# Ledger of designs, part 20: peptides against a protein of PDB entry 8YR4

Target 1, 309 residues: chain A of PDB entry 8YR4
Amino acid sequence: PRGSPALQLVVLICLGLMGLERALNVLVPIFYRNIVNLLTEKAPWNSLAWTVTSYVFLKFLQGGGTGSTGFVSNLRTFLWIRVQQFTSRRVELLIFSHLHELSLRWHLGRRTGEVLRIADRGTSSVTGLLSYLVFNVIPTLADIIIGIIYFSMFFNAWFGLIVFLCMSLYLTLTIVVTEWRTKFRRAMNTQENATRARAVDSLLNFETVKYYNAESYEVERYREAIIKYQGLEWKSSASLVLLNQTQNLVIGLGLLAGSLLCAYFVTEQKLQVGDYVLFGTYIIQLYMPLNWFGTYYRMIQTNFIDMEN

## One batch from the design tools (peptide; aimed at target 1 Q247 N291 T295 R298)

Design b2_p13_3 (made by RFdiffusion4)
Pose (drawn by RFdiffusion4):
Structure b2_p13_3 (pose): chain A 309 residues (1-309), chain P 13 residues (1-13)
Amino acid sequence: as target 1 above (309 residues)
Amino acid sequence: SDSPDSVSISDFS
């Protein structure tokens, strides 16, 4: 925010809260391991109670689910509401003030609905792009790297390889499948618009009664158009199911390999009992934000082209 | 406007 000082402080607080969320993402599974290790060695009730209370408090600060739930990141959403309002107002006002100074030939040439749709979509694109990228993409790519470092240095050497290969395969397959699915989605959207246009045309012209008893003909053409649309929709949704299945298979293979290696190492007195639940929890924690990357890829590309317009 | 795509989440517990 160029103008107001009160908002730059809020931006800095939001970035600090993002860092704190990354620290909590690292910290919570460590406390879960400590609790399990204390539990297996018959520890007194005092230290166990205090450690349990601390773990619960950390789980409360971190998202109880999917990271979009915690007290942190919600304070962030609140402050970001206050900040993103300023950018939205500024961009809308700049567009509106520019549209009122162009010459007459320009306005006589283009329609109004198209020009206004471009402006609205542009403003929404800038706001979405800022939000998606800064608060949902980079934090996850940072979480993957932090996890790789933690497992490769403080846990063992092989688990770094396991996490690295799993996440690399996940990202590559997600992008590869997503481009194909986008082609299918566009093909389906064009037909959906054509079907709606046919239905609107048949409704507006109540001449079907005049030039024939052609109600049946208008119904038949509508059915044919619906069937074509349904075929294209089935293709698109089946592609979506395939993407979900391949992502799940990749994570599952990574979890299986990591769990088996951790169990074997625990049996050989190299790792403690808590390291098993540490690995499991952390793998699930990494998986949860990764579930929405095909959508982020599609939205970033769309919003980039819209902002360019 | 566009909406987010549906996601099928598997339980690994």

Design b2_p13_3_s1 (made by RFdiffusion4, then SolubleMPNN; from b2_p13_3, 5 letters changed)
Fold by OpenDDE base, seed 1:
Structure b2_p13_3_s1 (fold): chain B 309 residues (1-309), chain A 13 residues (1-13)
Amino acid sequence: as target 1 above (309 residues)
Amino acid sequence: SESPDPVIVLDFS
């Protein structure tokens, strides 16, 4: 943000907190591994108690793996409110000034309420996109890369390869299925707008409809439009279920392959029991934010289209 | 699971 050194400092603090979240995403599984190893070795209570206390503290800072419920994430979100408000207000004022520069003829052709709604949608789309990119998409991709590096360095290269193949397949299928779903969603939205326009037109012409006793005819036309909408809505909803099931299958196969390989290496005494638990915990932790990736991709795609229009 | 689209509550107020 230009002009406020205080807000620039808040942005730097928020970036530092994002880095801390990435470190916690590695440390939490490591500490959980260490607990399982200490339990297996029947270590003294003092060492176990310190490791458990440290793990619980780190888990409190990280939160439930969704990235939204941890103390660090909540603190980041709280500090970011002022930065978001400054950015939103700047975009709103830019849109408002641009609308005032538009010809009187443009304002006469549009109701003032539609103009304000376009401004609000434009502001929310831009600020929402930037927030989703910076706080959700980029961190998720970073966590995947950190995971691949971690497993490649501290485990055998086979684990890094499994994570790489699983995440690459997951992302590719998410993009391909989301692009396929976008066609159904666009058709649904177009039919929704057409159904709404017919309802508004029928209501505006109510006196004419009453004069011709055409009420039953207008109701039947509206019913046909609803049935057509519901057929498109069903396709959209069914395609979402298909996406979710495909994602679950890919992660399930990756978890299965990696867990079997971990179990095998534990039986060969090349890995400890804690390393098996670490792998499962880390994969589940990576999966939680990936559940939203399709939503973020769709939001990005829709908001770019809405900016080009 | 994709969250349902945030219903853009078009505040038509």
Scores: peptide ipSAE 0.036, ipTM 0.580, DockQ to the pose 0.084
OpenDDE base, seeds 2, 3, 4, 5: peptide ipSAE 0.028, 0.023, 0.029, 0.030; ipTM 0.611, 0.640, 0.561, 0.582; seeds 2, 5 fail the geometry check

Design b2_p13_3_s2 (made by RFdiffusion4, then SolubleMPNN; from b2_p13_3, 7 letters changed)
Fold by OpenDDE base, seed 4:
Structure b2_p13_3_s2 (fold): chain B 309 residues (1-309), chain A 13 residues (1-13)
Amino acid sequence: as target 1 above (309 residues)
Amino acid sequence: GEEPDEVDVLDFS
C-alpha cells in the first residue's frame, strides 16, 4: 500500500508470518518423528517431555489441517483485514471513477442497479483473487516445493520423486477437471438467475396472471425452469464428486507408494519408525490445503474472466 | 476440493 507505512509494516509482518507457517509445516512433522523415535528408544522422560511440549506448542501455532485454525494463520488473517479493506476501497474508488468517466450512452443502456452490482462484484473479485493467490495458492505451492526438497535431502531421492509425481499429477488433474467443471457451474448459475428472474417477473405481474387465469401456465413454466436448473446442478455436483475422487485417488496412490517404500526402508534399517510416521503425516498435511486448490483455481479463473469483461 | 458453500455465495453476491 503506497502512502501508509503502518500498512506496509503489516504486509511485511504478514509475509513473515507466511514464512513462519512454512517453517512450522516442516518442523511439526519432524518433532512428531522425534517423539516416535524417542518413544521407540525408551529415551529419558526429560527429553521426551521437552520434545512433546515443543511439538504441542508448534502444533498450536500451525493449527490443524484446515490451515485457518492455527494461531499464526489467524493472526495473519486478522492483520490482513486492514490491508484488504485499504485495497478494496482503492479498487472500488477506481472502478467508481472509471464508471463516471464512461459515456452517458453506456449508463443509459444499463440499469443503475446492474452497474453497481458489476462494480461490487468487480471489487470483491479483485480483492478475493489477490488474497487467495497470496495466502492460499502460493503457500500451497511453496509447501509442495519445500516438501520435495525436504524428502529429497533427508530421505532417499525416490521419496522426493514420489511426492513430485504425485503433486504434479494432482495439480494437473485438478486444473483440467476444474476447467471442465467450470462450464457446468457457469451454466448452472446462468439458469439459476434465469429461474429467479422468471419467478420475480411472474410475481410482479401477479394481477395480469390472475386476470388471464394463467397461474397453472406460470407454475408449469417455473417447474420446467427448476427441472432444467436441477439437471445443471446435478452435473455441477457430480463433476465436483469426480474432482474430489480423482484428487483422493492421486493422493491415495502417492501415500500408498511412499508408505510402502518407507516400510521397506525401515525393514532394511535405512529409516526409523518415526520416518514412516513423518511421511504419512507430511503427505496428509500437504493434502489438506490441496483439497481447496480446485476452489482457489476456479475463483482465480472466474475473477480473471470477470476482469476481462 | 469441497467447495465452501459460503465462498460460492460470496461469488454470487
Scores: peptide ipSAE 0.030, ipTM 0.639, DockQ to the pose 0.069
OpenDDE base, seeds 1, 2, 3, 5: peptide ipSAE 0.024, 0.026, 0.025, 0.032; ipTM 0.645, 0.650, 0.642, 0.630; seed 5 fails the geometry check

Design b2_p13_3_s3 (made by RFdiffusion4, then SolubleMPNN; from b2_p13_3, 7 letters changed)
Fold by OpenDDE base, seed 5:
Structure b2_p13_3_s3 (fold): chain B 309 residues (1-309), chain A 13 residues (1-13)
Amino acid sequence: as target 1 above (309 residues)
Amino acid sequence: PEEPDPVIVVDFS
């Protein structure tokens, strides 16, 4: 972004965070290997507990791989919001300015109805997604229940309880934070529609704008509307990062508690090293689809509201 | 992560 040294610094920080994410992708497997080796060698509990805690911390920073929201990825996404908004606003203003440079014949030939048809395609795609979301939500809930039963029967009741508490807290917080976010999203969508309507009205009055040489004035008015929209978009996007980070924290705490307990039982020769690997792998597998649960819940909720209207 | 709402690609074609 030429002209804002602050945004240039944010871009550099985001590039640094991307580099850190790459380092974490190498370090996390190394620490995991070290845990397995320490468990195999029957290392002292203090060394094992430190290595497990360090692994879980690194895993919290990394997240669960491609498409998971680790702390570093969330921080990058949060910082990138303003850079994206600056770029979007610049593109929108360039498009709008270019539309005002187009011929009257082009403006008269376009029906305002095409802009409405794009909105209708949005609603029809959402209805098709509802069935897909239900088919993803139900299996995810089933996998959680199966996981609780499995860990309760084959490990110990304490593992089943940790998974139950972790997943229950995860789901509850996901719902509560998603409902809270819905307010910001509605406000954003309302302002988006108002900003779009203003652009359409300006373009419909193209002849009047040209007659008064008011193109620069209409562009400035549109810029102000975009800035107002971007203030609401930032709240929506920042609230999403907060949701993802809250989810990451809950899973991180569950992984920490369960991994420490598992490592302890391996040290006491009640569980095998393979059981530690199994627990960590299974929790991460449960986490991957759960990352999208907030999206699924929101889409379901939006479709229910749209069906009631 | 929530998928961003499908960007209404205004096809200007």
Scores: peptide ipSAE 0.037, ipTM 0.606, DockQ to the pose 0.059
OpenDDE base, seeds 1, 2, 3, 4: peptide ipSAE 0.032, 0.028, 0.029, 0.033; ipTM 0.610, 0.588, 0.587, 0.587; seeds 1, 2 fail the geometry check

Design b2_p13_3_s4 (made by RFdiffusion4, then SolubleMPNN; from b2_p13_3, 5 letters changed)
Fold by OpenDDE base, seed 5:
Structure b2_p13_3_s4 (fold): chain B 309 residues (1-309), chain A 13 residues (1-13)
Amino acid sequence: as target 1 above (309 residues)
Amino acid sequence: SEEPDPVIILDFS
């Protein structure tokens, strides 16, 4: 972004964080291999516990893979909000300025297309909701229950309890934080609609704007409205990063507790090295769909509110 | 992770 050295520095930091994500993608498998080797060699508990803790920390930084939100990815997304807002605002102002140069015939024809698009969003939302409930929410809850039963029966009641507590805390925090975020999203959407209405009203009065050579004044008024919107958008986007990081932290704590307990039972010859691999793989597998649970919950809430109106 | 709201693609056609 030309003109803001602060935003240029943020872009460089984000590029550095992207490089760190690539390093983590190599390091995490290496540390995982090292744990398996140390377990196979019956290494001393202190060395094993340090390597497991280091692995879980690296996994917390990386996240669960493609589509999962690790700490580094969340930090990048958080820092990128202001860069995106700067770019969006610049594009919106360029579009708005260009629209004031267009003919009256173009402005009159556009109202019909906007109403149609609002109607299409309502119908797609209801059909999408049922699909998300049946194909994503219910299976994810079933997989959690199956996981709790499996670990309770085949490992130990302590593993079932860790999975139960981790997933219950994850779901509860996801709901609570999503409900909290819904307030910011509603405020953002209200301000977006007000900003759009103002732009439409200015463009409908383009003849008056041209008569007074007031194009620069209307662009500045629109810029101020965008800045107000972007203040609310930042709260919405930052609250999403907070949700993702909270989810990542809960799973990281569950993975830490369960992986240390599993490693301990392997050292005591109560479990095999394969059981350690199984636990870590299964928890990561449960985490992948759960990353989207907040999205599904929000979509459910939005569609219920839209059905009540 | 939340899916970004579908970008209102302003069709300028």
Scores: peptide ipSAE 0.034, ipTM 0.593, DockQ to the pose 0.043
OpenDDE base, seeds 1, 2, 3, 4: peptide ipSAE 0.031, 0.029, 0.033, 0.032; ipTM 0.603, 0.586, 0.582, 0.593; seed 3 fails the geometry check

Design b2_p13_4 (made by RFdiffusion4)
Pose (drawn by RFdiffusion4):
Structure b2_p13_4 (pose): chain A 309 residues (1-309), chain P 13 residues (1-13)
Amino acid sequence: as target 1 above (309 residues)
Amino acid sequence: VDAAKTAAEEAAA
């Protein structure tokens, strides 16, 4: 925010809260391991109670699920509401003030609905691009790297390889499948618009009664167009199911390899009982934000082209 | 989880 000082402070607080969320993401599974290790060694009730309370409090600060749930990141959403309002207003006003100064030939040439759709989509694109990228993409790529470092240095050497390969395969397969699916989605959207146009045309022209008893003909053409649309929709959604399945398979293989290696190491007195639940919890925690990357890829590309317009 | 992914994709539509 160029103008107001009160908003730069809010931006800095939001970035600090993002850092704190990354720290909590690292911290909570460690406390879960500590609780399990204390539990297996018959510890007194005092230290166990205090540690349990602390773990619960950390789980409350971190998202109880999917990271979009915690007290942190919600304070962020609140402050970002206040901040993103300013950018939205400024961009809309700049567009509106520029559209009123162009010459007449320009306005006579282009329609109004198209020009206004471009402007609205532009403002929404800038806002969404800022939100998506800064608050949902970079934090996750930072979480993956932090996890790789933690497992490779403080846990063992092989688990770094396991996490690295699993996440690399996950990202690569997600992007590869997503481009194909985008082609299918565009093919389906064009036909959907054509079907809607056919239905609007048949409704507007109540001449079907005049020039023939052609109600049946209008119904049949509509059915044919619906069938074509449904075929394209089935193709697109089947592609979506395949993407979900491949992502799930990749994570499952990574979890299986890590769990087996951790169990074997625990039986050989190299690792403690809590390290098993640490690995499991952390792998699930990494998986949860990764579930929405094909959508982020599609939205980032679309918003980039829209902002360029 | 798959249901949540499908719902998120439809919402992003």

Design b2_p13_4_s1 (made by RFdiffusion4, then SolubleMPNN; from b2_p13_4, 8 letters changed)
Fold by OpenDDE base, seed 5:
Structure b2_p13_4_s1 (fold): chain B 309 residues (1-309), chain A 13 residues (1-13)
Amino acid sequence: as target 1 above (309 residues)
Amino acid sequence: SSEEFFAFEEAAR
């Protein structure tokens, strides 16, 4: 982006955050190994607790790996919104300006392609929704219940309670924040449709625009509509980052509480080092599909609203 | 990221 030094700085920060994410991918396994070694050596509680806390903090920054929303990934995504919007707006304005150079016959032919795209969205959304419910949502809920039962029976009632509270809070916050986000998404979609309608009306009147040499005026009017849309898109995208970060925080707190408790019981010789590995691995495995739960819930809610109309 | 992937799949369909 040649025109904004601020956006260039944001790109450099995002590249730096991508480098940090790569460093975390190496550091997190190292710290995990160090915990296992300290547990095996029966290290003093203070050293163990510090290493566990440091590991959980690094894991909070990293997230659950590729496809999980760690703090660093969320911060990168948040900062990148403005860069993407700048690039999108520039491309849209270039396309719109080029469309005014094209023949009227080309503009009339494009309406048919838009109707087809709307029809394809409706049918693919319903079939996709059923597949996500059956293959992702239901299994994830089952895995949570199985996890609560397993930890309650084989570890201690306290572990089952931590998993129950963590997952219940995660699901509740996911629903509440997703319902809150739906307002921003609806406002964005309404403004997108209005911006598209303005573009279509301008292109249908292309002969009049050419006759009056009003191309620059129509491009500026479209630019203003895009800026208004991008203000709502930013709220939608920022609210998504907030959802992902809230989810990451809840899982991070659950992982912290459970990992400290597990480490404590290993120091008291009530649990083995293998049990610590099991708990951490199992919680992370539960977290990976749960990151998508907000998306699935939104899809469910959108498709239910679209079926009620 | 999960919703961006899905929004991209919904936009690519």
Scores: peptide ipSAE 0.024, ipTM 0.665, DockQ to the pose 0.109
OpenDDE base, seeds 1, 2, 3, 4: peptide ipSAE 0.027, 0.021, 0.024, 0.023; ipTM 0.680, 0.634, 0.669, 0.654; seed 1 fails the geometry check

Design b2_p13_4_s2 (made by RFdiffusion4, then SolubleMPNN; from b2_p13_4, 10 letters changed)
Fold by OpenDDE base, seed 5:
Structure b2_p13_4_s2 (fold): chain B 309 residues (1-309), chain A 13 residues (1-13)
Amino acid sequence: as target 1 above (309 residues)
Amino acid sequence: SSQEFFAFDEASR
């Protein structure tokens, strides 16, 4: 934000908190591993109690692994409110100034409510897109890269390869299936608008419909339009379930392959029992934000389409 | 959850 050194400092603090959240995503599984190893070794209570207390504190800072409920994420979100308000206000003022530079003929041809709706859509699309890119998409991609590096360096190259293949396949299938689903969603929205237009036209012509006693005919036409809409809605919803199930299967296969490999190395005494727990915990932790990636990708596409209009 | 995905899909209409 140009012109406010205080807001620039808040942005730097928020970026620092995002970096801390990435570090917590690695440290929390490591401390959980250490607890399991200390329990297995029957370590002294003082060492165990210190490690458990440290783990619980780190887990409080991280939250539930969703990145939305941790103290660090909440503090980041709280500090970002002022930056978001500054950005929103700046975009709103730019759109408003641009609307005032447009010809009187453009303003006379449009209803004031339509102009405001265009301005609100433009502002919401820009600010929403930036927030989702910076706070959800980029951090999730960073966590995947950090995970691949961590497993490749501290476990074995095979674990890094499993995570890489699993996450690459997950992201690719998410994009491909989301693009395929967009066709069903567009068809559904077009049919919804047509059904709404028919209902409005029937209600505006209420006197004519009553005069011809055509109420039953209009209700039947509306029913047919609803059935056609529900057929498209079912395809959209079924395609979403298929996406979620495909994502779950890819993560499940990655978890299975990596867990079996980890169990094998524990049996060979190359890894400890805590390392098995770490791998499972870390993969599930990566999965939680990835489950929303399809939603984020679709929102990004919608916001780009809304900005081009 | 599937519910927040639906709520966002409705809010993006």
Scores: peptide ipSAE 0.016, ipTM 0.607, DockQ to the pose 0.469
OpenDDE base, seeds 1, 2, 3, 4: peptide ipSAE 0.019, 0.015, 0.015, 0.014; ipTM 0.621, 0.579, 0.592, 0.574; seeds 1, 2, 3 fail the geometry check

Design b2_p13_4_s3 (made by RFdiffusion4, then SolubleMPNN; from b2_p13_4, 12 letters changed)
Fold by OpenDDE base, seed 1:
Structure b2_p13_4_s3 (fold): chain B 309 residues (1-309), chain A 13 residues (1-13)
Amino acid sequence: as target 1 above (309 residues)
Amino acid sequence: SMQQFLDFERQSE
């Protein structure tokens, strides 16, 4: 934000908190590993109790692994409110200024309430898009890269390769299936708007419909429009289930391959029992935010199209 | 769930 050093400091603090969340995503599994290893070795209670207390404190800071419920995430969200409000107000004023520069002919063809609703949707879309990119997409990609580096350095190059192949396949299939699914969603939304417009036009012409006893004809046309909408809605919903199942299968295969390899290295005494638990915990932590990636990607595409209109 | 968020976005449009 240009012009406010206080808001620039808040942005830097929020970036620092995002870095802390990335560090917690690595540290929490490491401390959980250490607990399992200390339990296996029958370590003294004082060492175990200190490690458990430290793990619970780090887990409180991290939250549920969704990146939205931890103390650090809540503090970041709280501090970001002022930055979001400044950005929203700036975008709203830019849209409003641009609307005043548009030709009188553009304004005469539209109701003032519709123009304000388009401006509000545009502001919300831009602000939402920026928030999702900065707080969900970029951090998730960073966590994947950190995970690949961590497993490649501290376990074996084979673990880094499994995570790389699993996450690359997951992201690629998520994008491809989401783009394919976007066609069904657009067709559904277009048919929904057309069905609503027909219902409104029929109700506005109620006197004419009643005069000609055409009520049964209008009801039948509306039923046909609903059946056509429901056929498109079913395709949209079925394509979502297909996306979710494809994502679940890719993660399941990655978890299976990595867990079997980890179990093998534990039997060879190259890794400890805690390292098996670390791998499973870390992969599940990566999966939770990735499940939302398809939604964010579609939101980005929708908001970009709504900005071009 | 991802579905609940999609349903919430549909209600906000």
Scores: peptide ipSAE 0.018, ipTM 0.605, DockQ to the pose 0.304
OpenDDE base, seeds 2, 3, 4, 5: peptide ipSAE 0.015, 0.017, 0.016, 0.019; ipTM 0.572, 0.608, 0.573, 0.621; seeds 2, 3, 5 fail the geometry check

Design b2_p13_4_s4 (made by RFdiffusion4, then SolubleMPNN; from b2_p13_4, 10 letters changed)
Fold by OpenDDE base, seed 3:
Structure b2_p13_4_s4 (fold): chain B 309 residues (1-309), chain A 13 residues (1-13)
Amino acid sequence: as target 1 above (309 residues)
Amino acid sequence: SFQQFLQFEEQAR
């Protein structure tokens, strides 16, 4: 935010906390690996207890991954409230000032409630887009890149390749299926609005409907509109299940390939038992934020369309 | 669940 050095400092602190979250996403699996290795080696209780305590502390800081209730995430969210409020207020004031610069003819052609609703939607769309980009999309992509680098450097190039191929395929299929799904969602929303408009029109013309004893006809027409809506809703919901299943299949195949390769290297004594656990833990940890990626991508697309209007 | 969040986002619009 230009003009407030205090808010700029808060943004820098939030970026620093985001960097700390990325470090925790690597460290937590490493410490979990170390626990498994120490248990396998039957290490002294003092070393094990220290490593477990350190792991639990790091896990408390991390929480359950991106968007979890971890201490660092909560602190970031808390500090970001002021930045969000400043951004929202600035967008609202810009929209409001622009509305006052518009011609009287534009204002006379629109209901005040519609104008305010457009302003609120515009503000929410911009603020939402910014929050999703900064706190969900960018961090998730960073975690994937860090994961590929980590596995390539500390395991074998084959692990980095598996993660790269799995995540690239996952992202590509998520985008393609989400774009395909967006057509069904748009059709559903259009039919929902048409069904609602028909219900409102029938209720506003209640006296005319009653005068002609047309209540049964209006109910049947509304029923047909609902059935048509439900047919589109089913397609939207079925497409979501297909997306989720496709995502689960890609991650499952990546986890299978990597787990088999890791197990093989453990049998050859090139990796430790803890490294097998690390790989599985890290892949599952990457999967959690990726489940939301399709939602974020759709929100980004919708917010861009809403900003063009 | 991802589905519940999608429904929540649809209701918030």
Scores: peptide ipSAE 0.014, ipTM 0.532, DockQ to the pose 0.349
OpenDDE base, seeds 1, 2, 4, 5: peptide ipSAE 0.008, 0.000, 0.000, 0.013; ipTM 0.450, 0.327, 0.335, 0.516; seed 4 fails the geometry check

Design b2_p13_5 (made by RFdiffusion4)
Pose (drawn by RFdiffusion4):
Structure b2_p13_5 (pose): chain A 309 residues (1-309), chain P 13 residues (1-13)
Amino acid sequence: as target 1 above (309 residues)
Amino acid sequence: PPPPPDPPPPPPP
C-alpha cells in the first residue's frame, strides 16, 4: 500500500502471523511426541496434565483441521480483509477513470459488456493472485522444505529421502495431469455455452407454432445438444477423479514406506514410541494443504492471462 | 463469474 501508513503495519503483522503459523506447524507434532513418550514411561500426573494443556492450546492456535481453521490465520484473514479492500478500490477507480478519457471511435468500436467484463475480471485477478500466491503457495513450499530439513537432521537420514521423493512425485504428477484436465474442461465449457444459446433461442422465438408444429423438433435438437454436453462433462469429471486417485496413491506410498521404516527402527531400540506418531501426524499435516494444488495452478494461469488483458 | 474451485480428494485410509 503506497499511501497509507496504517496499512503497512497491518501487512507486516500479517506476514508475522504467517511465520508464526509455520512455527506452530513445526511445533505441534513435537509436543504430541513428547506427550506420548511421557505417557509410555509412567509419568506423574502433574507434568502430564500441564503438557497436555499446552498441546491442546497449540492445537487450538494451529488449525484444528486443514490450517484454515486456527485462531492464527483467522486474525490474518481479518486484517487482510482490511488491507485487500484498499487495493481493490484503487484498481477499480483507476480503470474507471481511464475508461472515461478514451476517444469516441474507441467506444463506438467495442461493446460495453466485453470491456466491463475485462475490467472486473482484472481487478478480481490482481486480488486473487496476491491472495493465492503469497498466502497459500509459498507457505506450503516452505513447509515442505522445513519438514525435509527437520526429518533429515533431527530424526534420521532416510526419512529426508522419503519425504523428498514423495513430495516431488506429488507435485510433478499434479502438474502433469492438470494440464490435460484443463484441455478437457475448456472443451466442455464451449459446448455448455452452445446448449444455453440454443435453449435461449428456442424460447425467444415463439414462431415454432407458426411455421410448423415444430415443438417436437425443437425438443429433439435440445436433447441432442444436451447429450453432447453430457459426454464432454463425463470426460472432464473422470479426469478429475483420476487426478485425485493419483495424488492419494502417491501420499499413501510415502506413508507406507515411512511407517514401515519407523516401526522397524523402534523395534531395534533406535527410535522411541512417540516418533511413530510424530511421522504420521506430520505426513498428514503436509498432505492437507497439498490437496488443492491443481486448482491453484489453474487459477494462477487464468488470473495471469486476465491481468495481462 | 469465475469458475468454482474443484473439490479436494478424499483422505487415504

